# Peptides against a protein of PDB entry 7PB4: the designs that were tried, part 173

Target 1, 105 residues: chain A of PDB entry 7PB4
Amino acid sequence: KMLNIKEYKEKLLSTLGEFLEDHFPLPDRSVKKKKKNIQESSVNLITLHEMLEILINRLFDVPHDPYVKISDSFWPPYVELLLRNGIALRHPEDPTRIRLEAFHQ
Target 2, 218 residues: chain B of PDB entry 7PB4
Amino acid sequence: DALQMAVGYFEKGPIKASQNKDKTLEKHLKTVENVAWKNGLASEEIDILLNIALSGKFGNAVNTRILKCMIPATVISEDSVVKAVSWLCVGKCSGSTKVLFYRWLVAMFDFIDRKEQINLLYGFFFASLQDDALCPYVCHLLYLLTKKENVKPFRVRKLLDLQAKMGMQPHLQALLSLYKFFAPALISVSLPVRKKIYFKNSENLWKTALLAVKQRNR

## One batch from the design tools (peptide; made by RFdiffusion4, then SolubleMPNN)

Design b2_p13_7_s2 (from b2_p13_7, 8 letters changed)
Fold by OpenDDE base, seed 1:
Structure b2_p13_7_s2 (fold): chain B 105 residues (1-105), chain C 218 residues (1-218), chain A 13 residues (1-13)
Amino acid sequence: as target 1 above (105 residues)
Amino acid sequence: as target 2 above (218 residues)
Amino acid sequence: MLETLEAIYQRLQ
């Protein structure tokens, strides 16, 4: 039974990862290195998969404060996507913080 | 020139704490509006001003006026659109600005230089269908973007669920009809054969400007 | 965690 759950979890993670890559890829920021010194801080955007991992881990590691601060690595459309689909919630007092929705309460 | 000074003002902000901030702002805004409607804006100017309009740097009235004059001389950069979508989601722009942006995006769609990166945003745009205010314009955008590869069972289900919730909206029916064209096996429901696809934004704010742009680029 | 993953996947589909 335990082996089946682990295998199922791994399969689900793989399937979810593929789904996220196929349907919600990051835009190719071909930052054409034109020489002008605007330090657009090449903030490396994380994938939607990585964003979800952060949110999931925070929920399980710190269930009493499951909020994650939105960093510059969080692509705003992904944040909006998670909020709109009821996967994440904004902190009521701090819009710069989001949490994973508690699906099993 | 006057346009460069105006764009520079919006980009860099007011240099001097002059008592007449509003008068200076209005002067520069009128300069941008005048050039945009007469000649169109360069892709670089649109890139700068579009981000400003969506960043929340200025008030909603100013942002709305800037966005209304995002008329290209020739082309709009796809990169500008991708950046704009990011700013749209930061939450510093009003709901009306979001609606206006999607109206603008549909109106200016043919003037965007490339569609490759915009097509990658398909899933994001599709998720925006649930917003009642955005739905008509997002349906139109998706109608323009949809390829056979985008027509998936889960998206069909979501569209049908949305139709069940919102009713048989013309814009939803248009998109569903396109989906049925690409994947008839996924849509068993009888869709009324509409001879004319109707989207609410057929009468856009830019009708006269778009005609002028098309004439200049012929 | 599995249930959370399932719920996320279901909401995205």
Scores: peptide ipSAE 0.713, ipTM 0.930, DockQ to the pose 0.378
Fold by OpenDDE base, seed 5:
Order: structure tokens, then C-alpha cells, then sequence
Structure b2_p13_7_s2 (fold): chain B 105 residues (1-105), chain C 218 residues (1-218), chain A 13 residues (1-13)
């Protein structure tokens, strides 16, 4: 029973990862670094997968404060996507913080 | 150059010391508007001003006026569009600005230099269909972007569910008809053979400007 | 955690 659950979890993670890569890839910052001073913040954007991992981990690790501060590494369209699909929620008083939705609580 | 000074003003922001901040802003805005409608803007100018309009640096009235004059001389960079979508999602612009942006994007679609990166945003745009204010314009955008590879069973289901919720909207019917064209096996529902695809005329705001751009680039 | 992953996946598709 446990082996089957573990295998199923691994398969689901793989399937989800592939789905995220296929349908929600990061834009290629073809920042042709033309030298000019556009401070395109060289901030490395994280993948949607990584963003979800952060949110999931926070929910399970710190259930009393499951909110994550939106950093510059969070691509705004991903945040919007998660909010629109009911996967994440903004903090009612602090729009810079988001949490994973509690689907089964 | 008056245009360079105007763009520089919007980029650097108003210098606090001027008592006539509003007059200066209006002067520069009129300069941008005048050049944009007469000659169009360079891709670099559009890149700068588009981000400013969507970043919330200025008030809604100013942002709206800037966005309305985002008329290319030749082309719009796809990178500018991708950046703009990011700014749109930060939440510092109004709902009306978001609608205007999608109208602009549809109207200017043919002047965007490349579509590869914009096509990567397909999933994001598709998720925006549930926004009632955006839905008509997003449907039009998706109609322009959709390739056979984008037509997936889960998206078909979502469109049908959306239609069930919103009713048989002309813009949804147009998109569904395209989906059926690419993947007839995925859409078992008889779509009324509408002879005319109907989208809201997003381009009407720029009709004269678009004609001028096409004439200059011939 | 598995249920959460399933729910996320279901909401995305």
C-alpha cells in the first residue's frame, strides 16, 4: 500500500512537472544584453514548479502562517495564474503575501 | 529632441522641484501623443512608455493616455509585450487599463515583430478567460494565437464549461469554432455554423493610426 | 501532500 502511494506520488509529480513545463513555461528572456542601462533586474525568475513547491512547503511546515512573501523571483503572471485558478490566495491585509489554498481543510 | 525629452521625463519621473508639475506633464504627454499619432513611435520608445503606462507610476488618466498612443512607427518588440503582461499582473494598473491593453494588443498584433514568446503566454491568457471584463478581448487574442498544438482536451473542457456558465457568447463561439477546426474529435457539440466570426472591434480606437502605419510601411 | 498535488493539478487542467 505505501509503495503504491509513493509510486503514485512520484508519477503525479512527474506528470505535473511536465504539464507545467509544457503549458506554463517561463518566457525566454532573450535579453540580448545590449549594454544599455535598462536595469532589467537580472533577477532570476523561478519556475512555476518551484513556486508551487515553496507554497506547498510553507503550508505544511508553517500551517499557522502559511503565507509567502512575493519576491522579485516570482513572475507576476504565475502569481496571477495561481490566484485565478483558486490555487493561491492573497493575504487579506497584505497583497504582497500569498498562500496556497487549503483544498481539503 | 522634444520626444526624447518627453520620454525621458516619463522614464525618470517628475523632478519634485517644479511648481508646474501638471503643466510639464501635460506638455510632455501632448508631445508623445502628437508624435505617436503623426509618425508612430520607435520600438524602444514603445518599450519604455508601455512599461510606464502599466507600472502604475502615474495616475490612471495619464496611463490611459499613454497606452492609447502606443502606436508603432514600424514594429513592436515581442519582448515589450511580454514585459507589459508582467506589469499588468503586478496589480498597479486599473481594470480599465487591463481591458485597454488587451484591446491594444489585438489591434497591434500584426505589428509585433515575433510571436514565439507571446505564444508561450497562451496558458496565461487562457486562464484570463474567466475575467468577465477581459473575456471578449482575450478570446480575440487567443483566436489570433491558437495553433493546433494549443488545442488540448482540458482547454476544450474549460471553454465548454465557460460557455455553459456565460451562455453562447459570440467571442466564445468564435474561439470554439477555431478549436473545432483544429481538433474536430474533441468537440462533439454541434456549434452553430456562424457565417460571420464576431469580435468586438478593438481596433476602432486606432483605426486611423493603423492605416497610417500600414501606409508608411508599404 | 498527495491530495494537495492532485488538487493543484486538477485546477490547472
Amino acid sequence: as target 1 above (105 residues)
Amino acid sequence: as target 2 above (218 residues)
Amino acid sequence: MLETLEAIYQRLQ
Scores: peptide ipSAE 0.714, ipTM 0.930, DockQ to the pose 0.378
Fold by OpenDDE base, seed 3:
Structure b2_p13_7_s2 (fold): chain B 105 residues (1-105), chain C 218 residues (1-218), chain A 13 residues (1-13)
Amino acid sequence: as target 1 above (105 residues)
Amino acid sequence: as target 2 above (218 residues)
Amino acid sequence: MLETLEAIYQRLQ
């Protein structure tokens, strides 16, 4: 029974990862280094998978404060996607913080 | 030139010292509008101004006017569109601005230089179909973007579910018909053979300008 | 954790 649950979890993680990569990839920002001195801080955007991992981990690690601060690494369309699909919620008083939805309540 | 000064004003923001901030704003806005409608804007100017319009730096009225004059001289960079989509999601623009953006995107679709990166946003646009205000325009955009590889069983289910909720909307039917064309096995429902696909005419706002752009690029 | 992953996947499909 335990092996079956672990295997199922691994399979689900893999399936989800592939699904996210296939359907919600990051756009290739051709950072054409044009010479203009504005250090557009090449903020490295994280994948949707990584974003979800952060949110999930926060929910389980710090259940009393499950909110994650939206960083510059969070691609805004991903944030919007998670909010629209009811996967994440904004903090009611701080729109810069989001949490994973509690699906089990 | 006057346009560079106007773009620079919007980019850098109002210099604190002007007592007549509103008059200066209006002057520069009119300059941008005049050039855009007469000659179109360079891709670089659109890149700058589009971000400004969607960033929430100015009020909704100003943002709306800027967005309405995002008329290319030749092409729009796909990078500008990708950046714009990002700004739309930051939550600093109004719902009306979002609608206007999708209308603009549909209207200007043929003038976007490349579609590869925009096609990567397919999943995001598809998720926006649930927004009732955006749905007609997003359907039109998806109709333009959809390739065979985008037609997946889960998206078919979502479209059918959406149709069940919203009713048989012409824009949904148009998109479903395209899906059926690419993947007939995924859509068992008999779709009315609509000879004419009817989307809301997003181009109406820019019809004259688009004709002029097409004439200049011949 | 498993239920959370399932729920996420279901909401994205």
Scores: peptide ipSAE 0.713, ipTM 0.930, DockQ to the pose 0.377
Fold by OpenDDE base, seed 4:
Structure b2_p13_7_s2 (fold): chain B 105 residues (1-105), chain C 218 residues (1-218), chain A 13 residues (1-13)
Amino acid sequence: as target 1 above (105 residues)
Amino acid sequence: as target 2 above (218 residues)
Amino acid sequence: MLETLEAIYQRLQ
């Protein structure tokens, strides 16, 4: 039973990863050459998969404060996607913090 | 020139010390409006001003006026659109600004230099269909973007569910008809044979300007 | 965790 659950989890993670890559890829930042002055803060955007991993881990590691601060690495369209689909929630008092929805309640 | 000064004002922000901040802002805004409607704006100017309009740096009235004059001289950079979508999601712009942006995007769609990166945003735009205020304009945008490879079973289900929720809207039917055209096996429901696809006329605000742009680029 | 992953996947589909 445990082996089957582990295998199923791995399969689900793989399937989800592929789905996220296929349907919600990051836009290719055309590395347009540094015109000098605009510090295009080379903010490395994380994938939607990585964002979900952070949110999931926070929920399980710190269940009493499951909120993650939105960093510059969080692509705003991904945040919006998660909020709109009911996967994430904004902190009621701090809009810069989001949590994974508690699906077990 | 006057346009460069105006763009620079919006980019750098008002210099703190001017007592006549509102008069200066209005002067520069009128300069941008006049040039945009007469000649169109360069792609670089649109890049700067579009971000300003969506960043929440200025009030809603100013942002609306800037967005209304985002008329290209020749082309709009795809990169500007991708960045704009990001700003749209930060939550510092009003709902009316979001609607106006999608209307603008539909109206200016043919003037965007490339579509490869915008096509990558397909999933994001599709997720925005559930917003009642955006839905008509997002349907129109998706109608312009949709390729055969975008027509997936899960998206068909979502569109049918949305239709069940909000009724048989003309813009949803138009998009579903396109989906059925690309993938008839995925849509078993009989769609009313609409001879004409009707979207809200998003271009009305820019009709005269768009004609002028097309004439200059011929 | 598995249930969470399933729920996420279902909401995205």
Scores: peptide ipSAE 0.713, ipTM 0.930, DockQ to the pose 0.376

Design b2_p13_7_s3 (from b2_p13_7, 6 letters changed)
Fold by OpenDDE base, seed 1:
Structure b2_p13_7_s3 (fold): chain B 105 residues (1-105), chain C 218 residues (1-218), chain A 13 residues (1-13)
Amino acid sequence: as target 1 above (105 residues)
Amino acid sequence: as target 2 above (218 residues)
Amino acid sequence: EVETLEAIKRRLS
């Protein structure tokens, strides 16, 4: 029974990952390295899958403070997507922090 | 060049705490407006100014005026649009500016040099259909972007659910009609045969300028 | 965790 749950979780994660890659891919930032000194901080954006993993892990690891600070690696459209679909919530007092919604209520 | 000085002002911000910050701002804004409406802006100028308008660096009135004069001389870079969408989501942009941006995006759609990256944003735009203020313009944008590959069962369901909530809106019906065209098996609902697809004319704000751009690029 | 993943999928799909 436990093996089936783990396998099911892995399958669900993989299926979700594929779904996210198909429908919500990152834009190709062709960093045309033109030499001009614009420190476009090549902040590596994380995938939506990785963002969700961070949020899920925080919810389960620190349930009393499940908020994650929005980093520069968080693509703003992904944040907006999660907020709009009721998957994430913004901290009421700190707009730089978001949490995964508690779906178990 | 007066335009370069104006763009530089918006990009770098006011250098000196001059007592007349508002007069200087207005001067540069009028310079940008004048050039944009008469000749259009270069793709690089649009790239800079579009991000400024959406970044929240200036007040809503200034941002609105900048966005209204994002008229290309020739083309708009798709990269500028992708970056703009990112800024739109940072939360420093007003709801009215968001609406104006989508109106602008629809109006200027044919002047965007490429669509590959914008097409990757399809899922994001689709999620924005839930915003009542954006919905008419997002439907129009999606109508322009939608390919057969984008028509999925879950999106059909979401559109039908949205229709159930909002009623039979012309813009939603237009998008559903396109979806039915690409995937008739997914939409069993009889859609009224609308002879004319009706979207709110997003071009109205730029009609004269767009005509001029089209004439210059012919 | 599985329920959370299912809920996320349902909201995105």
Scores: peptide ipSAE 0.655, ipTM 0.927, DockQ to the pose 0.379
Fold by OpenDDE base, seed 5:
Structure b2_p13_7_s3 (fold): chain B 105 residues (1-105), chain C 218 residues (1-218), chain A 13 residues (1-13)
Amino acid sequence: as target 1 above (105 residues)
Amino acid sequence: as target 2 above (218 residues)
Amino acid sequence: EVETLEAIKRRLS
């Protein structure tokens, strides 16, 4: 039973990852590499998959404070996407913090 | 030149020490407006000013005026659009600015140099259909962006659910008709045969400017 | 965790 759950979880993660890559890819920032001068802070953006992983882990690891601070690595459209789809919530007093929605309540 | 000074002012911000901050701001704003409506702006100028308009650096009135004069001389860089979408989501711009941006994006769509990166934002734009204020303009944008590959069963379901909630809106019907064209097997519902696809005229704000741009690029 | 993943997928799809 436990092995089946683990395998199922891995399959779900893989399927979700593929889905996220197909439908919500990061924009290719590679075009700007050639113009030398504007230090566009090559902020290393994380994937939507990685963002969700962070949020999920925080919810389960620290359930009493499940909020994650929005860093520069969080692509704003992803944040907006999660909020609009009811997957994440902003902290009521601190808009720079978000949490994963508790779907089991 | 006067335009470079004006753009530089908006980019660097007002020097704190000037007693006549409002007068200086208005002067530079008028300079940008005059050049934009007369000749259009270079892609680099649009890149800078578009970010400023959406970043919340200035007040809503100023941001609105800047966004209204984002008229290209020739082309708009798709990178500028992608960046703009990011700024739009940071939450420092008003709802009215967001609406204006999507109207601008639809109006200026043909002047964007490339569409590959914008097409990657399809899923994001599709999620924005849930915003009642944005929905008409997002439908129009999606109508312009949609390819056969974008027509997925889950998106069809979401559109039909949205229609059930909002009713048979003309902009939603237009998008659904396009979806049915690309994937008739996914849409079993009889769509009313609309003789004319109707989107709100987002272009009206820039009608004269767009004509001028087209004339310059002929 | 599995239920959370399923819920996320359902909301995105």
Scores: peptide ipSAE 0.664, ipTM 0.931, DockQ to the pose 0.361
Fold by OpenDDE base, seed 2:
Structure b2_p13_7_s3 (fold): chain B 105 residues (1-105), chain C 218 residues (1-218), chain A 13 residues (1-13)
Amino acid sequence: as target 1 above (105 residues)
Amino acid sequence: as target 2 above (218 residues)
Amino acid sequence: EVETLEAIKRRLS
């Protein structure tokens, strides 16, 4: 039974990952390395899958403070996507913090 | 150049605590407006000003005026659009600005140089259909973007659910009709054969400007 | 955790 749950979890993660990659990919930031001076802050954006993993892990690891600070690596459209679909919630007092919705409570 | 000075002002912000901040702002805004409506703006100028309009750096009135004058001389960079969508989601712009942006995006769609990156945003735009204020314009945008590969069963379900909730809206019917065209097996519902697809004329704000741009680029 | 993942997938799909 436990092995089946682990296998199922892995399968679910993989299928979710594929789904996210197919339907919500990051735009190719063609960092055209044009000319020298514009320090385009090469902030590496994380995937939607990675963002969800962070949120899920925080919810389960620190359930009393499940909020994650929105970093520069969080692509704003992903944040908006999660909020609009009821997957994430903003902190009521700090809009820079979001949490995964507690779907089972 | 007066335009360069104006763009620089918006980009860098007011340097001096000049007592006449509002007059200076208005002067530069009028400069941008005049050039945009007469000649259009270069892609680089649109890139800068579009981000400013959506970043929340200035008030809603200023942002609205900037966005209304985002008229290309020739083309708009797809990168500018992708960046703009990002700024739109940061939450520093008003709902009215968001609506105006999507209207602008639809109106200027043909002037965007490439569509590859915008097509990657399909899923994001589709999720925005849930916003009642955005829905008519997002439907129009999706109508322009939709390819056969985008027509998935889960999206069909979502559209039908949305239709059940909102009723038979012309813009939603237009999008559903396109979906049925690409994937007739996924849509069993008899859609009324609407001879004319009616989207809200989002381009009306720029009708004269668009005609001028087309004439210059012929 | 599995239930959470399923719920996320359902909301996105």
Scores: peptide ipSAE 0.661, ipTM 0.930, DockQ to the pose 0.379
Fold by OpenDDE base, seed 3:
Structure b2_p13_7_s3 (fold): chain B 105 residues (1-105), chain C 218 residues (1-218), chain A 13 residues (1-13)
Amino acid sequence: as target 1 above (105 residues)
Amino acid sequence: as target 2 above (218 residues)
Amino acid sequence: EVETLEAIKRRLS
């Protein structure tokens, strides 16, 4: 029974990952040719899958404070996507923090 | 150049604490507007000004005016559009600005130099269909972007669900018609044979300017 | 966790 649940979870994660990659890929940021001096900090954006993993882990690891701070690695369209679909919620007092929604069965 | 000074003002902010900040702002805004409507803007200028318009650096009135004059001389960089979508989602722009942006994007679609990256945003745009204010314009955008590979069963279901909720809207019917064209097996519902696809005329705001751009690029 | 994943998938698809 436990093995089946673990396997099922892994399968779901894999399937979700593939789905996210297929339908919500990151745009290729044209590597702005390094003009010399402006250290445009190439902010490394994380995938939607990685973002969700962070949110899920936070919810389960720290259930009393399930909020994650939005970093520069969070692509704004992904944040908007999650909020719009009711997958995530903004912190009521701090708009820079989001949490995974508690999905009522 | 007056335009460079104006763009620089918006990018860097007011250099000197001018006692008359509003007059200076208006002067530079008028400069941008005049050049944009007369000659169009360079891709680099559009890149800068789109960011400014969507970043929330200025008030809604200013942002609206800037966005309305995002008229290309030749082309708009796809990268600028992708960045603009990002700024749109940061939450510092008004709902009206979002609507205006999608109208602009539809109107200027043919002037975007490439579509490869914007096509990757298909899923994001599709998710925006649930926004009632954006839906007509997003449908039009999706109509322009949709390829066969984008027509998936789950998207068909979502469109049909949306139609059930909102009724048989012309813009939604247009998109569904295109979906049926690409994947007839996914849409069993008989769609009315529409001789003409009607979207809200998003380009009306830029009609004259668009004609001028097309003439310059011929 | 499984339920959460399913819910996420349902909301995105």
Scores: peptide ipSAE 0.670, ipTM 0.936, DockQ to the pose 0.360; fails the geometry check

